Peptides against a protein of PDB entry 4JHK. Designs and how they scored, part 22

Target 1, 212 residues: chain A of PDB entry 4JHK
Amino acid sequence: EDYKIQSFDLETQKLLKTALKDPGSVDLEKVSSVIVDQSLKDQVFSREAGRICYTIVQAEAKQTNGSVFRRNLLNRLQQEFKAREETRKRSTQEWVCLVSFICNIFDYLKVNNMPMVALVHPVYDCLFRLAQSDALKNEEEVDCLVLQLHRIGDQLEKMNVQLMDELFNLLRDGFLLQEDLSSMGRLLLLEILEFRAGGWKLSDTAQKYYYS

## One batch from the design tools (peptide; aimed at target 1 S67 L77 Q78 V111)

Design b2_p10_5_s4 (made by RFdiffusion4, then SolubleMPNN; from b2_p10_5, 6 letters changed)
Fold by OpenDDE base, seed 3:
Structure b2_p10_5_s4 (fold): chain B 212 residues (1-212), chain A 10 residues (1-10)
Amino acid sequence: as target 1 above (212 residues)
Amino acid sequence: LEEVEQEFLS
């Protein structure tokens, strides 16, 4: 399989490639740290990071029946999650990277082909924070919110439909009532409302209408 | 891992 790790230096690329194939031969704490650090800087990478993390977890389980990588990864995620409000105050970009990374870990890092139940509430907490009025006025946060709902909304709803209903009540109210939304923000909220109403699916024509 | 997962819920 091909993984997009070209943004790392050659030494780190080698480390990651080795972790993917032979996790027992590398420092998995260091590997997890490198992945988290890069994911907190680059939102685009966070998607690939999810795939990488899943592969390493599977490889370690198969090779040694170990879970060192997953433990270190989740510990770091927990630390970042606890500090999420401070992160948001410091940098909107870092905040949306954090949310994106947590959501992508939820999406890819499944156990026995099931989502990790422990991540459900943290993910919803992040999305609810993005749905608050002070966040909806920021286009970067709206972009992040809508992107995550496109990616994992259907899975999250299966885990807790009540929370999803509450979340979308906030989004509907924001779309209808909030006056300081950007034009693009309002468009994105409308699209995601339609997306869920359509069973978390959009036609190719509709997708082009909103994002072309 | 269960310990870490439970702590994440808090």
Scores: peptide ipSAE 0.041, ipTM 0.732, DockQ to the pose 0.425
OpenDDE base, seeds 1, 2, 4, 5: peptide ipSAE 0.039, 0.041, 0.041, 0.039; ipTM 0.725, 0.733, 0.730, 0.727

Design b2_p10_6 (made by RFdiffusion4)
Pose (drawn by RFdiffusion4):
Structure b2_p10_6 (pose): chain A 212 residues (1-212), chain P 10 residues (1-10)
Amino acid sequence: as target 1 above (212 residues)
Amino acid sequence: ETPWADQVPS
């Protein structure tokens, strides 16, 4: 019900609500463009846009059996994904938004009730980037890293365990060895090590230790 | 690179 589009221009809110019911009546290329655009600019929307994207993808399949919107969305995201390092230099905020959005799409948009394998390596590419020492020194990126691991970390490991293993080695390495990792960064990494070791769940006691 | 959309069936 709540797609979290309050950040949008009033005209665009109408455009988006229309695409949900009657996709054939709207420019799905323009629609996908305004969603990707906004997703890089607003944090709340970047971690929730998957809902509205899925609703539209399903609406098009139902109405016209088409997947044009899905296609425009994936190709636009791929372009942002390819430019990820440049976007990171320009704005850490935009970068973490891109990762949040790509991961939200991996979570919501399924293909025959299965995850899109097209996004497996790209998501790992993003999380490995966050695990690097120049990213871990920024609590903003560490927060982004652990958000994705909480939400889709489990699904991702099923698709590829080798990558998740090598990724968590970087997490242990940064935890033990890195000195400019902050206190909050340390708490976040420790919690995620326990989270994964526990089968991607938060124990009652860890809940008490880490969170208010 | 193969477009992501091309890797996803309809």

Design b2_p10_6_s1 (made by RFdiffusion4, then SolubleMPNN; from b2_p10_6, 4 letters changed)
Fold by OpenDDE base, seed 4:
Structure b2_p10_6_s1 (fold): chain B 212 residues (1-212), chain A 10 residues (1-10)
Amino acid sequence: as target 1 above (212 residues)
Amino acid sequence: EVPWSDLVPP
């Protein structure tokens, strides 16, 4: 399997490759830190990072029945989550990368083929923050919000339909009442409202209209 | 506050 780790230097690439094959032979705290650091800089990598993390978790479980990597990963994520408001103020880009990474970990890092219950509220907290008026006026944050809902919205709803209803109430209000919402942002909100209403499915025609 | 890692089963 090919993992997209070209953005790292050669030494770090070697570290990651070793972690994927023989996690017991590397510092898994360092591995988790490196993955989180890069995920905070590259939203595209955040998606790949989820897959990488799952592979490392499975490899460690098979090799030693351990969960050192997962523990360190979640601990670092929790630290970043706690500081999310400061991150958002410092850099919108890093903030949306953080959200993307947490959502992708939720999507890929299954436990017994089920989502981690521990991440449900943190994910919703991030999405609710993106749904606030001060965030909806930023197209980058709207893009992130809509993207995550497309990827994991159906799973999140299964975990807590009440929170999803509350979230979409905010999105509807933003769509209707937010005056400084960009035309693209409003279009994306409308699309995601329709997406959920349609059972988290998007027709080819709608996909072309909203994303082409 | 509870560590997320403690909420995940082995």
Scores: peptide ipSAE 0.611, ipTM 0.951, DockQ to the pose 0.807
OpenDDE base, seeds 1, 2, 3, 5: peptide ipSAE 0.607, 0.608, 0.611, 0.610; ipTM 0.951, 0.951, 0.951, 0.951

Design b2_p10_6_s2 (made by RFdiffusion4, then SolubleMPNN; from b2_p10_6, 5 letters changed)
Fold by OpenDDE base, seed 5:
Structure b2_p10_6_s2 (fold): chain B 212 residues (1-212), chain A 10 residues (1-10)
Amino acid sequence: as target 1 above (212 residues)
Amino acid sequence: DIPWSDLVPA
């Protein structure tokens, strides 16, 4: 398969390619660190990173029955999660990249074809943070929130419907009651409310209205 | 604080 790793230098590209095919021959801690670092800078890459990570995990399991890469990846991700408030204060862009990466790992890094239960609460914690009043007034954070809910909302709800209900209560309140939302932010909140109400899908009419 | 890695089966 072809993976989008052109943003890395040639040496790092070789490292990643080798990790994908022969993970036992490379430093998997270094590989995980490189992937996390780039994902925290590029939200678009974080989606590809999820797919890359899954491939490496499967390759290592098959080759050595090991889980060194996944362990290092999750340890680094947990460190970043713990520092999420500081990250948000430093850079909104880095914060939304972090949320995007965590959500993409949840989406792609399946265990026995199932989501990692360990990531359910961390993902919800990130989404609840984006649903707070101080975040809803920032379009970049609203964009991130809505994007993740479009991608993994249905999966998250299956894991914990009570938390999803609570989250959407906050989003409804933000849509209806918060005065300093931008017009676009309010529109995006309305769209995602309709998206869930419609069974995590939009009608053709709604799709044209919001995205045409 | 439990490491996430410990919560994921091998």
Scores: peptide ipSAE 0.549, ipTM 0.941, DockQ to the pose 0.804
OpenDDE base, seeds 1, 2, 3, 4: peptide ipSAE 0.544, 0.542, 0.544, 0.548; ipTM 0.941, 0.941, 0.941, 0.940

Design b2_p10_6_s3 (made by RFdiffusion4, then SolubleMPNN; from b2_p10_6, 4 letters changed)
Fold by OpenDDE base, seed 3:
Structure b2_p10_6_s3 (fold): chain B 212 residues (1-212), chain A 10 residues (1-10)
Amino acid sequence: as target 1 above (212 residues)
Amino acid sequence: DVPWSDLVPS
């Protein structure tokens, strides 16, 4: 299976490839740091990062029954999460990258084929922050919010339907009542409202309508 | 604050 790591230099690519196949032969703390750093800069990479992380976790577990990589990854992620408000103030782009990364880790880094319960509230905290009025007026944040809900909304709801109901109450209010939403923002909110109402499914025809 | 890593079963 191929992994999209061409954005890294050759040395780092080699490091990552080795970690994927033989995690015991590399510095897994360094590997985790590299992945987190890049994920905080490139939201597109976050999706691949989740898959990469899961593979490394599985490889290490199989090889040594260890969890060094996962521990380092989660510790760094938690540090970034704790500083999320400062990150948001500094850079919207970095903030949405952080949210995207946390959500993708939630999506891919399964434990015994189950989502990490420890990440449920942190993920919701991020999404609730994006659902606040000051964030909804920012199209970049709306894009991030809607994207994550498309990716992991159904999984999150299974973990806590009450929080999902509360979140979507905010989104409905934003769609209906907030005056400073962009046209695209309103469109995206409407789409995600319909997406959930349809059981977290959207027909190809409907998808083209909203995203063409 | 509880470390997230401590909440994940190994």
Scores: peptide ipSAE 0.548, ipTM 0.939, DockQ to the pose 0.803
OpenDDE base, seeds 1, 2, 4, 5: peptide ipSAE 0.540, 0.542, 0.544, 0.545; ipTM 0.938, 0.938, 0.939, 0.938

Design b2_p10_6_s4 (made by RFdiffusion4, then SolubleMPNN; from b2_p10_6, 4 letters changed)
Fold by OpenDDE base, seed 4:
Structure b2_p10_6_s4 (fold): chain B 212 residues (1-212), chain A 10 residues (1-10)
Amino acid sequence: as target 1 above (212 residues)
Amino acid sequence: EIPWSDLVPP
């Protein structure tokens, strides 16, 4: 498989490639920190990062039956999660990257072909934060929220439908009541409301209306 | 607070 790691320097690329094939021969704590650091800078990379992380986890499990990488990854993610409000205050871009990365780890890093239950509440906490009034007025945060719900909304709902109902109540209220929503933000909220109502699917007509 | 890593099965 080909992994998009061109954004790293050559030394780091070598480190990542080695981790993918022979995780026991590298410092997996360093590997995890490098992946997290880059994911906090590039939201697009966070999607690829999920796939990379899953591959490393599987390689380590096969090689040593260990989980050192996963443990270090989750520990670093938890640290970033705890500091999420400070991150948001410092940089909206880093904040949405953090949310995107956590959601993509949830999406890709399956355990026994199931989502990690440990990440369900953290993911919802991030999405609920994006659904607050002070976040909904920021188009970058709305973009992130809607993107994650498109990617993992159906999985999250299966894990906790009550939280999903509560989240979408906030989104509906934001759509209807918040005056300082951008036109695009309002459009995106309407689309995601329809997306869930349609069983987490978009019709061809809706696809053209909202995204073309 | 419980570490997330402790909540994930081997």
Scores: peptide ipSAE 0.591, ipTM 0.951, DockQ to the pose 0.807
OpenDDE base, seeds 1, 2, 3, 5: peptide ipSAE 0.581, 0.581, 0.589, 0.585; ipTM 0.949, 0.949, 0.951, 0.950; seed 5 fails the geometry check

Design b2_p10_7 (made by RFdiffusion4)
Pose (drawn by RFdiffusion4):
Structure b2_p10_7 (pose): chain A 212 residues (1-212), chain P 10 residues (1-10)
Amino acid sequence: as target 1 above (212 residues)
Amino acid sequence: EPLWADQVPD
């Protein structure tokens, strides 16, 4: 019900609500463009846009059996994904938004009730980038890293365990060895190590230790 | 690199 589009221009809110019911009546290329655009600019929308994207993808399949929107969305995201390092230099905020959005799409948009394999390596590419020492020194990026691991970390490991293993080595390495990792960064990494070791669930006691 | 959309069936 709540797609979290309050950040949008009033005219665009109408465009988006229309695409949900009658996709054939709207420019799905323009629709996907305004969604990707806004997703890089607003944090709340970047971690929630997957709902509205899924609703539209299903609406098109139902109405016209088409997947044009899905296609425009994936190709636009791929372009942003390819430019991820440049975007990170320009704005950490925009980069963590891109990661949150890509990961939200991996979570919501399924293909025959299965995850899109097309996004497996790209998501790991993003999380490995966050695990690097130049990214871990920024609590903003560590926060982004652990948000994705909480949400889709389990699904991702099923698709590829080798990558998740090597990724968590970087997490332990940064935890033990890195000195400019902050206190909050340390708390976040420790919690995610326990989270994964526990089978991607938060124990009652860890809940008490880490969170208010 | 192939387009992501091309890797996803309808």

Design b2_p10_7_s1 (made by RFdiffusion4, then SolubleMPNN; from b2_p10_7, 3 letters changed)
Fold by OpenDDE base, seed 1:
Structure b2_p10_7_s1 (fold): chain B 212 residues (1-212), chain A 10 residues (1-10)
Amino acid sequence: as target 1 above (212 residues)
Amino acid sequence: EPLWSDLVPN
């Protein structure tokens, strides 16, 4: 299996590989911190780290029936979430990585094969922040917003359709009314509006139109 | 506010 950990140094790769197979033999707080730190720096990793985390969670549950890793991961994630405005001001890239990672954890870290209810509002809070006027003018933030909605929009809507309706009201307003929205940003917003309207599906023709 | 980890069944 490839868990896409090539961006780490060899020592850290060894740590992660051990955590995946024998989580009880490593410092799971350190493992969680390393994963979060790298997810904030590497957009590719932040989008793919959920699978790694889920594997570690499963391995620990099977080995000791414990949840030390998940607890530490969620605690660190909550800390980063709390400081999200500071992160956004410091680095747009780190901010969108944070959002991507939170959404990825929501997508992959299922409990009893269900999404973590605890993450529903935090995820929506991130997406609502990306839907504000000051964020919609930044293509990097629009890219992030649209990408996450493509990945987990259907799941989020099932958890709270009222919040999704409110979110898309903001996106529609941004599409129609915000003058400083870039042409690409406007196209992306239109695409995601159509994506949801189509039941969170996109035709091949539409895919080529918006992403060619 | 509550810890997210406390809101997840275990």
Scores: peptide ipSAE 0.660, ipTM 0.958, DockQ to the pose 0.810
OpenDDE base, seeds 2, 3, 4, 5: peptide ipSAE 0.658, 0.660, 0.658, 0.659; ipTM 0.958, 0.958, 0.958, 0.958

Design b2_p10_7_s2 (made by RFdiffusion4, then SolubleMPNN; from b2_p10_7, 6 letters changed)
Fold by OpenDDE base, seed 4:
Structure b2_p10_7_s2 (fold): chain B 212 residues (1-212), chain A 10 residues (1-10)
Amino acid sequence: as target 1 above (212 residues)
Amino acid sequence: DLPWSDLVPN
C-alpha cells in the first residue's frame, strides 16, 4: 500500500516506513509522537494517519503480539485531549486537527473489527464542545464538526444513541436560535440534520445542493 | 480518569 507521508523529512519517512513493515526494529514511542505531532498540524493528514496507525498496530500484533505502539499513541492522545481547552484557546486550527485525529483514530483503529469503546466518550466530548454556541459561530469548527459526523456519525450512534440525540438537539437549537451563525455554517448544520434524519445518507439532490 | 490504553482489550 501507498501512504501519504511526503510532508515528513526523509529521515522521518524512513522511520515510518520501517514501522509499517518491521515495527520491532524502531522506537514506537517516537513513531507515535511523530504521527500525533503532524496530525495536530494538518487535518488532512489525520485521515491518512488513521490508516497508518492501524497498519502499524496490525504489524506489531503479527510480529510480536505486542501493543506498544497503540499504548503510546493512546497515551499521547489522552494527554492532548485533557489539554483540549487550552489548545482551542491557543489555536482553532490545532483544536480542529486534534478533534479530526481522534475521530479518525476511532474510525480506523478497530479492535477485533469493532470501535474502541474507550474512545466513544472522548469523541462525543469533542463533538459536544464543537456544538456549543461559542464554537458554532466559528466556521472552521462547524466544518470540523460536520465532517466528523459525516465520517463516523453512524458508528458513534451505534455506540451510544442517547448521546447522539443530545448532540443533535444542540445542533438543531444552534441552527434555529443562534443569531451569529454564518450563512455557510447554518447551511452545513441543516445538511447534517438532514443527513442523520435520512439514516446517515445523502440523496443525489442534497449532494448537489450542499456540495456543488 | 483511567488511562485509555488500559481500557482497550488485547
Scores: peptide ipSAE 0.533, ipTM 0.936, DockQ to the pose 0.831
OpenDDE base, seeds 1, 2, 3, 5: peptide ipSAE 0.523, 0.519, 0.532, 0.533; ipTM 0.935, 0.935, 0.936, 0.937

Design b2_p10_7_s3 (made by RFdiffusion4, then SolubleMPNN; from b2_p10_7, 5 letters changed)
Fold by OpenDDE base, seed 4:
Structure b2_p10_7_s3 (fold): chain B 212 residues (1-212), chain A 10 residues (1-10)
Amino acid sequence: as target 1 above (212 residues)
Amino acid sequence: EPPWSSLVPN
């Protein structure tokens, strides 16, 4: 399996590669910290990070029946989540990276092939925050919100359809009632409303219309 | 709130 870790220095790449194959031979707390730090800086990496994390979790489970990596990862993630409002105030970019990473962990870090129930409410909390009026007028936050719903909306809805209904009520209200939405923001909200209405699927024609 | 890690089975 090939993993995209070229953004790290050679020493860190070696650390990650070893963690993927022989997790018992490395400091898994350090590994988790490195992955979280990079994911908070690079939203593109967060997708790959989820896959990497899952592989390390599985490798450690098979090797030692341990869960040191996952525990450290989730503990760090929870710390960042608790400080999310401060992060948002400090840097919109870091905030959307945090949301993206949490969502990607939800997507990839399955337990017995099922999403972690512990992450359901935290993910919704992040998405609800992005759905507030002050966030909807920020195109970067709208981009993040729509991207995550495209990636994990169907899975998240299966975990709690009531919260998803409430979330989309806010999005509909934002689309219809908020005056200071950008043209692109309004377009993206319309698209995601249609996406869910279509069973979390979008035709190729519609895809090109909204994202070309 | 409890630690997320404590809510995830091995």
Scores: peptide ipSAE 0.571, ipTM 0.944, DockQ to the pose 0.836
OpenDDE base, seeds 1, 2, 3, 5: peptide ipSAE 0.566, 0.565, 0.567, 0.569; ipTM 0.943, 0.943, 0.944, 0.944

Design b2_p10_7_s4 (made by RFdiffusion4, then SolubleMPNN; from b2_p10_7, 5 letters changed)
Fold by OpenDDE base, seed 3:
Order: C-alpha cells, then structure tokens, then sequence
Structure b2_p10_7_s4 (fold): chain B 212 residues (1-212), chain A 10 residues (1-10)
C-alpha cells in the first residue's frame, strides 16, 4: 500500500485516504486528532504519520490554499510538547512516542523544501532531555534518542551546529562517565558518536555490527 | 511561547 494505515479501523482508514486525496471533503481537525492520537501510542506509526501529514498539507494547499490541517496538527503537537515532563513521568513509552512524532514531523513536514524553523528548538529540547543522566540509564529512551539522531541529526546540525555540539558533549560524557548505563546503551551511544563523526553516514557493514 | 502554527509560512 501507498500508506501504512492498516492499524486503523476501516472507517478511519477511509477518512485518512480521503484526506490524502480530497482534504476539503473531510473534517481536518478530526483527521489531525486521529493521527496525533495514534502517533502517541505507536512509535512505529509516527514515521509513516510524518509522511501522511506532509501529503495532506500539500493536498490542502493545492486544493484550497488552506492550512487548516497543519494548524490543528501543530497546535496539538505543541500542547503535547508543553506537557512532555508529565508525559515522561506517566509513561516512558508515551514519552518516546511523543519525541519520535515531533522528530518525524520535523523530518517530513517541509515548507518550501525546508525544515520548519519553529520546530528546531523543540526538537533539540526533546533530545537534550533524552541525553540527561536520568534518561540515559533507560534503554528505551536511549533507543529513541539514537534513532532520531540517525533520522534527522544531519538536518538538525545544519539548523544549529552549536546545539548539536552541546548535545554530543552530553552524549560523550554519558558514554564515558555514566556508571549505570547498560551495555546496549553504551554500544548505541558509541555508534551514534561515530555516525556523526563520519559526517552522519555509516556503512551497511558498520550498521550490522552495531545492531546485531 | 508563541504558537508554532503562527511561525510557519503559508
């Protein structure tokens, strides 16, 4: 299929498919709500959600020159971002889903073929939070951190190299100095350190080595 | 905090 929306019921699938092709014929607020809700529950879906969102944004812009979907999407996302610490306390899984979704929106929702500048600091804020000592001891958070840096690290660095340097200083410290870091966590941090050092590129052979 | 939606050009 063109879009991975099999996890939704048939009615919702129809809604999403219609939004992708004819956004003016559906309730775009409802569409955005459905996408955000599912993205906060399923980290795997969040990547596909980014692509879906971009398509809907483009379709609406072309059809009506409107931005209703994008406005609703970003407003809801900002609300979730503001409550991120409470979310983290409630559920690590929900927290990493939130981070993943924000990062994927940053990755896919381009405006004039450029990242949304408005999301740069929020994304860094999330990644810096994942780079704190209390988060680095949790493999689920480390997995999320490393995954996002693999996906959007090069783009983020282009937007603000100073913040990226500061972030990786924390990661190096965590790798070298944090005692309660798991073996897998250390491996993942080492890999991402090497990934950036190599210009945000890693050979397939190296990837297989680290993710065996 | 300004609304993110207001910071994105149409």
Amino acid sequence: as target 1 above (212 residues)
Amino acid sequence: DPPWSDLVPN
Scores: peptide ipSAE 0.572, ipTM 0.945, DockQ to the pose 0.849
OpenDDE base, seeds 1, 2, 4, 5: peptide ipSAE 0.569, 0.566, 0.571, 0.571; ipTM 0.945, 0.944, 0.945, 0.945

Design b2_p10_8 (made by RFdiffusion4)
Pose (drawn by RFdiffusion4):
Structure b2_p10_8 (pose): chain A 212 residues (1-212), chain P 10 residues (1-10)
Amino acid sequence: as target 1 above (212 residues)
Amino acid sequence: SPPYEPPPWE
C-alpha cells in the first residue's frame, strides 16, 4: 500500500500511481527513469523503491504480458552500477543509495519466484567495495553494508557461498586489524559476524547487547 | 512471454 513516494513532485506522484494500474497508458521508460533518478537522491526511497517497482512489473505482465519497464529499469541500474566508483567519489550519499536500491530490487523483483541471478555478482561487487578499508572508515558505508547483509544476506549466500565467505574474511580483517575503524563501525561489524554465524538471525541476547 | 531477464552484469 505505501510505496513511500512522498518525496516526489506532485505531478510525478500521479505518473507513478497511474503506472501501477495502467502501465500501458504511460511512458514506462520515463517512469523507470524517474524512479532510478529519485532513488539515488533520497535514502528512504532507495531502501523501499522495490515495492513500487515490483507492483509495476507485475501490472505490465498482467495487462500486456510485457516486461518493458523491468527492462528499462534493469538497464538503467546496470548503467549506474557500471559508474559506481565515479558516483562514490562524487557523493557517498548517492553511492549508498545506489547499493540500497540495487539490493532492494534483488529482494523484491523475482523471476518465477526465484532471485535474479543477474544481480548476484553485482551485489557482491557492491558489498565487497563497502568492505574495503577506505570504505569501512566511514560509518555511513558500514551502515549500508550491514543493512544489505541483514535484508538479503541470507538469499545472497544461497546463490553463492564462496563470495559470502571471502567477504566475511574482509569483515573480520577490518575488525581486528584496522585502526581507523570507529567505535560504531566496530559494533556494527561485530553484530553482523554474530548475525551470520547464527544463521542470519539476531539472538535475543545480541538484541539486548547491540540495540536499544 | 517470459519476463525480461538480462545476463549477469559486468

Design b2_p10_8_s1 (made by RFdiffusion4, then SolubleMPNN; from b2_p10_8, 5 letters changed)
Fold by OpenDDE base, seed 1:
Structure b2_p10_8_s1 (fold): chain B 212 residues (1-212), chain A 10 residues (1-10)
Amino acid sequence: as target 1 above (212 residues)
Amino acid sequence: MEPYVPPPFT
């Protein structure tokens, strides 16, 4: 199995490869820190990171019946979540990477093929933050919001439909009432409204309209 | 909406 880790130096690549195959032989706290740090810098990697994390969790469980990696990963993730407003003020790019990473962990890091219940509210909290007026005027944040809803919206709704309804009420308000929302932002919000209304599926016609 | 304070992720 191949993982996209070419952005790391060779020593770190070796560390990650070893963690994937023999997690008991490496410092799993260090591995988790490296993955989180890179995920906060590269949104593309944050997607791959979810898959990598799941593989390491499974490997450790099979090898030692342990959960050192998952514990360290989630502890660090919670720390970053708690500091999310500071991160957003410092760097929009890091903020959207954080949201992307949390969403990807939710997507991939399942236990007994079930979503982690503890991550449901944190994910919604991030998406609600992106749905606030001060965030909706930023195309980078709108892009992130729409991307995550495309990826995990259906799963999130299954976990809490009431929160999803509330979130989309805010998105409709943003679409209709936010005066400084860009034309592209409005198009993205309209698209995601239609996406959910269509059962979290985009028709071929809509795909061509919004992404051609 | 008030910021959510989550329970431990672990």
Scores: peptide ipSAE 0.219, ipTM 0.793, DockQ to the pose 0.128
OpenDDE base, seeds 2, 3, 4, 5: peptide ipSAE 0.213, 0.050, 0.053, 0.214; ipTM 0.791, 0.704, 0.706, 0.784; seed 3 fails the geometry check

Design b2_p10_8_s2 (made by RFdiffusion4, then SolubleMPNN; from b2_p10_8, 5 letters changed)
Fold by OpenDDE base, seed 3:
Structure b2_p10_8_s2 (fold): chain B 212 residues (1-212), chain A 10 residues (1-10)
Amino acid sequence: as target 1 above (212 residues)
Amino acid sequence: MEPFVPPPFE
C-alpha cells in the first residue's frame, strides 16, 4: 500500500517510509513529531496521518513489541488538546487542524479493532466546542465540525449516545435559532442533521445536493 | 482528564 507523503521533503519521506516498514531502525519520537507538526498545519493531511500512524503502531508492535511511537504520538496529542483554547484564539486554521487530527487518530488508531476509550471524551469536547454559538458563526469551524461528524459520528454515537444527543441538540438550536449563522453554515448543519437521522448514511445524490 | 496513553500501553 502506498501513502500520500509527497508534501514532505525527500529526507522526511525516506524517514516515514522506513518507519512504515522497519520502525526499529528509525527515531520514532522524531517520526511522531514530524507527523503531528504537519497534521497541525494541513487539515487534509490529517486523514492520511491517521492511516500512517496506525501502520507504524502495528509495525512496531509486530517487530519489537514496542509502543514508543504510539506513546510519543498520544502524549504530544494530549499536550495539544490541553492547549486547544489557546490554539483557537491564536489561529482558527490551527484549531480546526487540531480537531481534525484528533478525530482522525480516533478513527484509525484502534486497539483490537476498537476505538480508544480515552479519546472519546476529548473528541466530544472538541465537537462541543465547535457547536458553541461563537464557533457556529465561523464557516471554517462549521466545515470542520460537519466533516468530522461525517467521518466518525457513527462510531462516537456507539461509544456514548447521550453525548451525541446533547451535541445534536446544540446543532439543531444553532440551525434554527442562531441569526448570525452563514447561509453555507446553515446548509451544512441541515445536511448533518439529516445525515444522522438517516442512520449516518446519505446517498451520493443527496451529498452532491449539499456540497455541489 | 484520562491519559491519552492507557497504562497498558505505556
Scores: peptide ipSAE 0.186, ipTM 0.813, DockQ to the pose 0.124
OpenDDE base, seeds 1, 2, 4, 5: peptide ipSAE 0.185, 0.164, 0.159, 0.184; ipTM 0.804, 0.797, 0.803, 0.813; seed 4 fails the geometry check

Design b2_p10_8_s3 (made by RFdiffusion4, then SolubleMPNN; from b2_p10_8, 6 letters changed)
Fold by OpenDDE base, seed 3:
Structure b2_p10_8_s3 (fold): chain B 212 residues (1-212), chain A 10 residues (1-10)
Amino acid sequence: as target 1 above (212 residues)
Amino acid sequence: MEPFVPPPFT
């Protein structure tokens, strides 16, 4: 399949497929709502959601010169971002889904092949929150942090190297000094430290070693 | 906080 939308019911799948090909014929506000809702529940979907969103944005711009989908999507995303601390307190799973979604939107929703500047600080804010000591002791949050840095770390650094340096200072401190890190969490932090040190590149052999 | 939707897209 071109897009991984099997998790939706058939009616919603049809809606999404139509939005991808003929966005002017569907309710794009509803489409954005469906994508955001699912992305906040399924971290795996968030990666595909980014790609889907980009395609719909491009299709609408080309077809009608409109931006209804993008506007609704980003407005909803900002609402969720503002409530991120409440989300984290309610559910770690929902929190990491939110972070994953924001990062994937940053990765895919580019304008003229450039990241949206408005999302740079929000993304860093999320990653800094995951790098705090109370979050580093939770494997689910560490998994999310490391995954996002693998996906968009190089892009984020290009946007603001000072913030990236500050972030990795926290990660090094967590790796070396925090006593309540799990063995897996410590391993993941070590891997991401080496990943950045290697220019945001890791050999397939090394990757298999850390994730075996 | 900067709006996530840039002015040209609003």
Scores: peptide ipSAE 0.195, ipTM 0.827, DockQ to the pose 0.124
OpenDDE base, seeds 1, 2, 4, 5: peptide ipSAE 0.189, 0.174, 0.173, 0.187; ipTM 0.810, 0.820, 0.816, 0.823

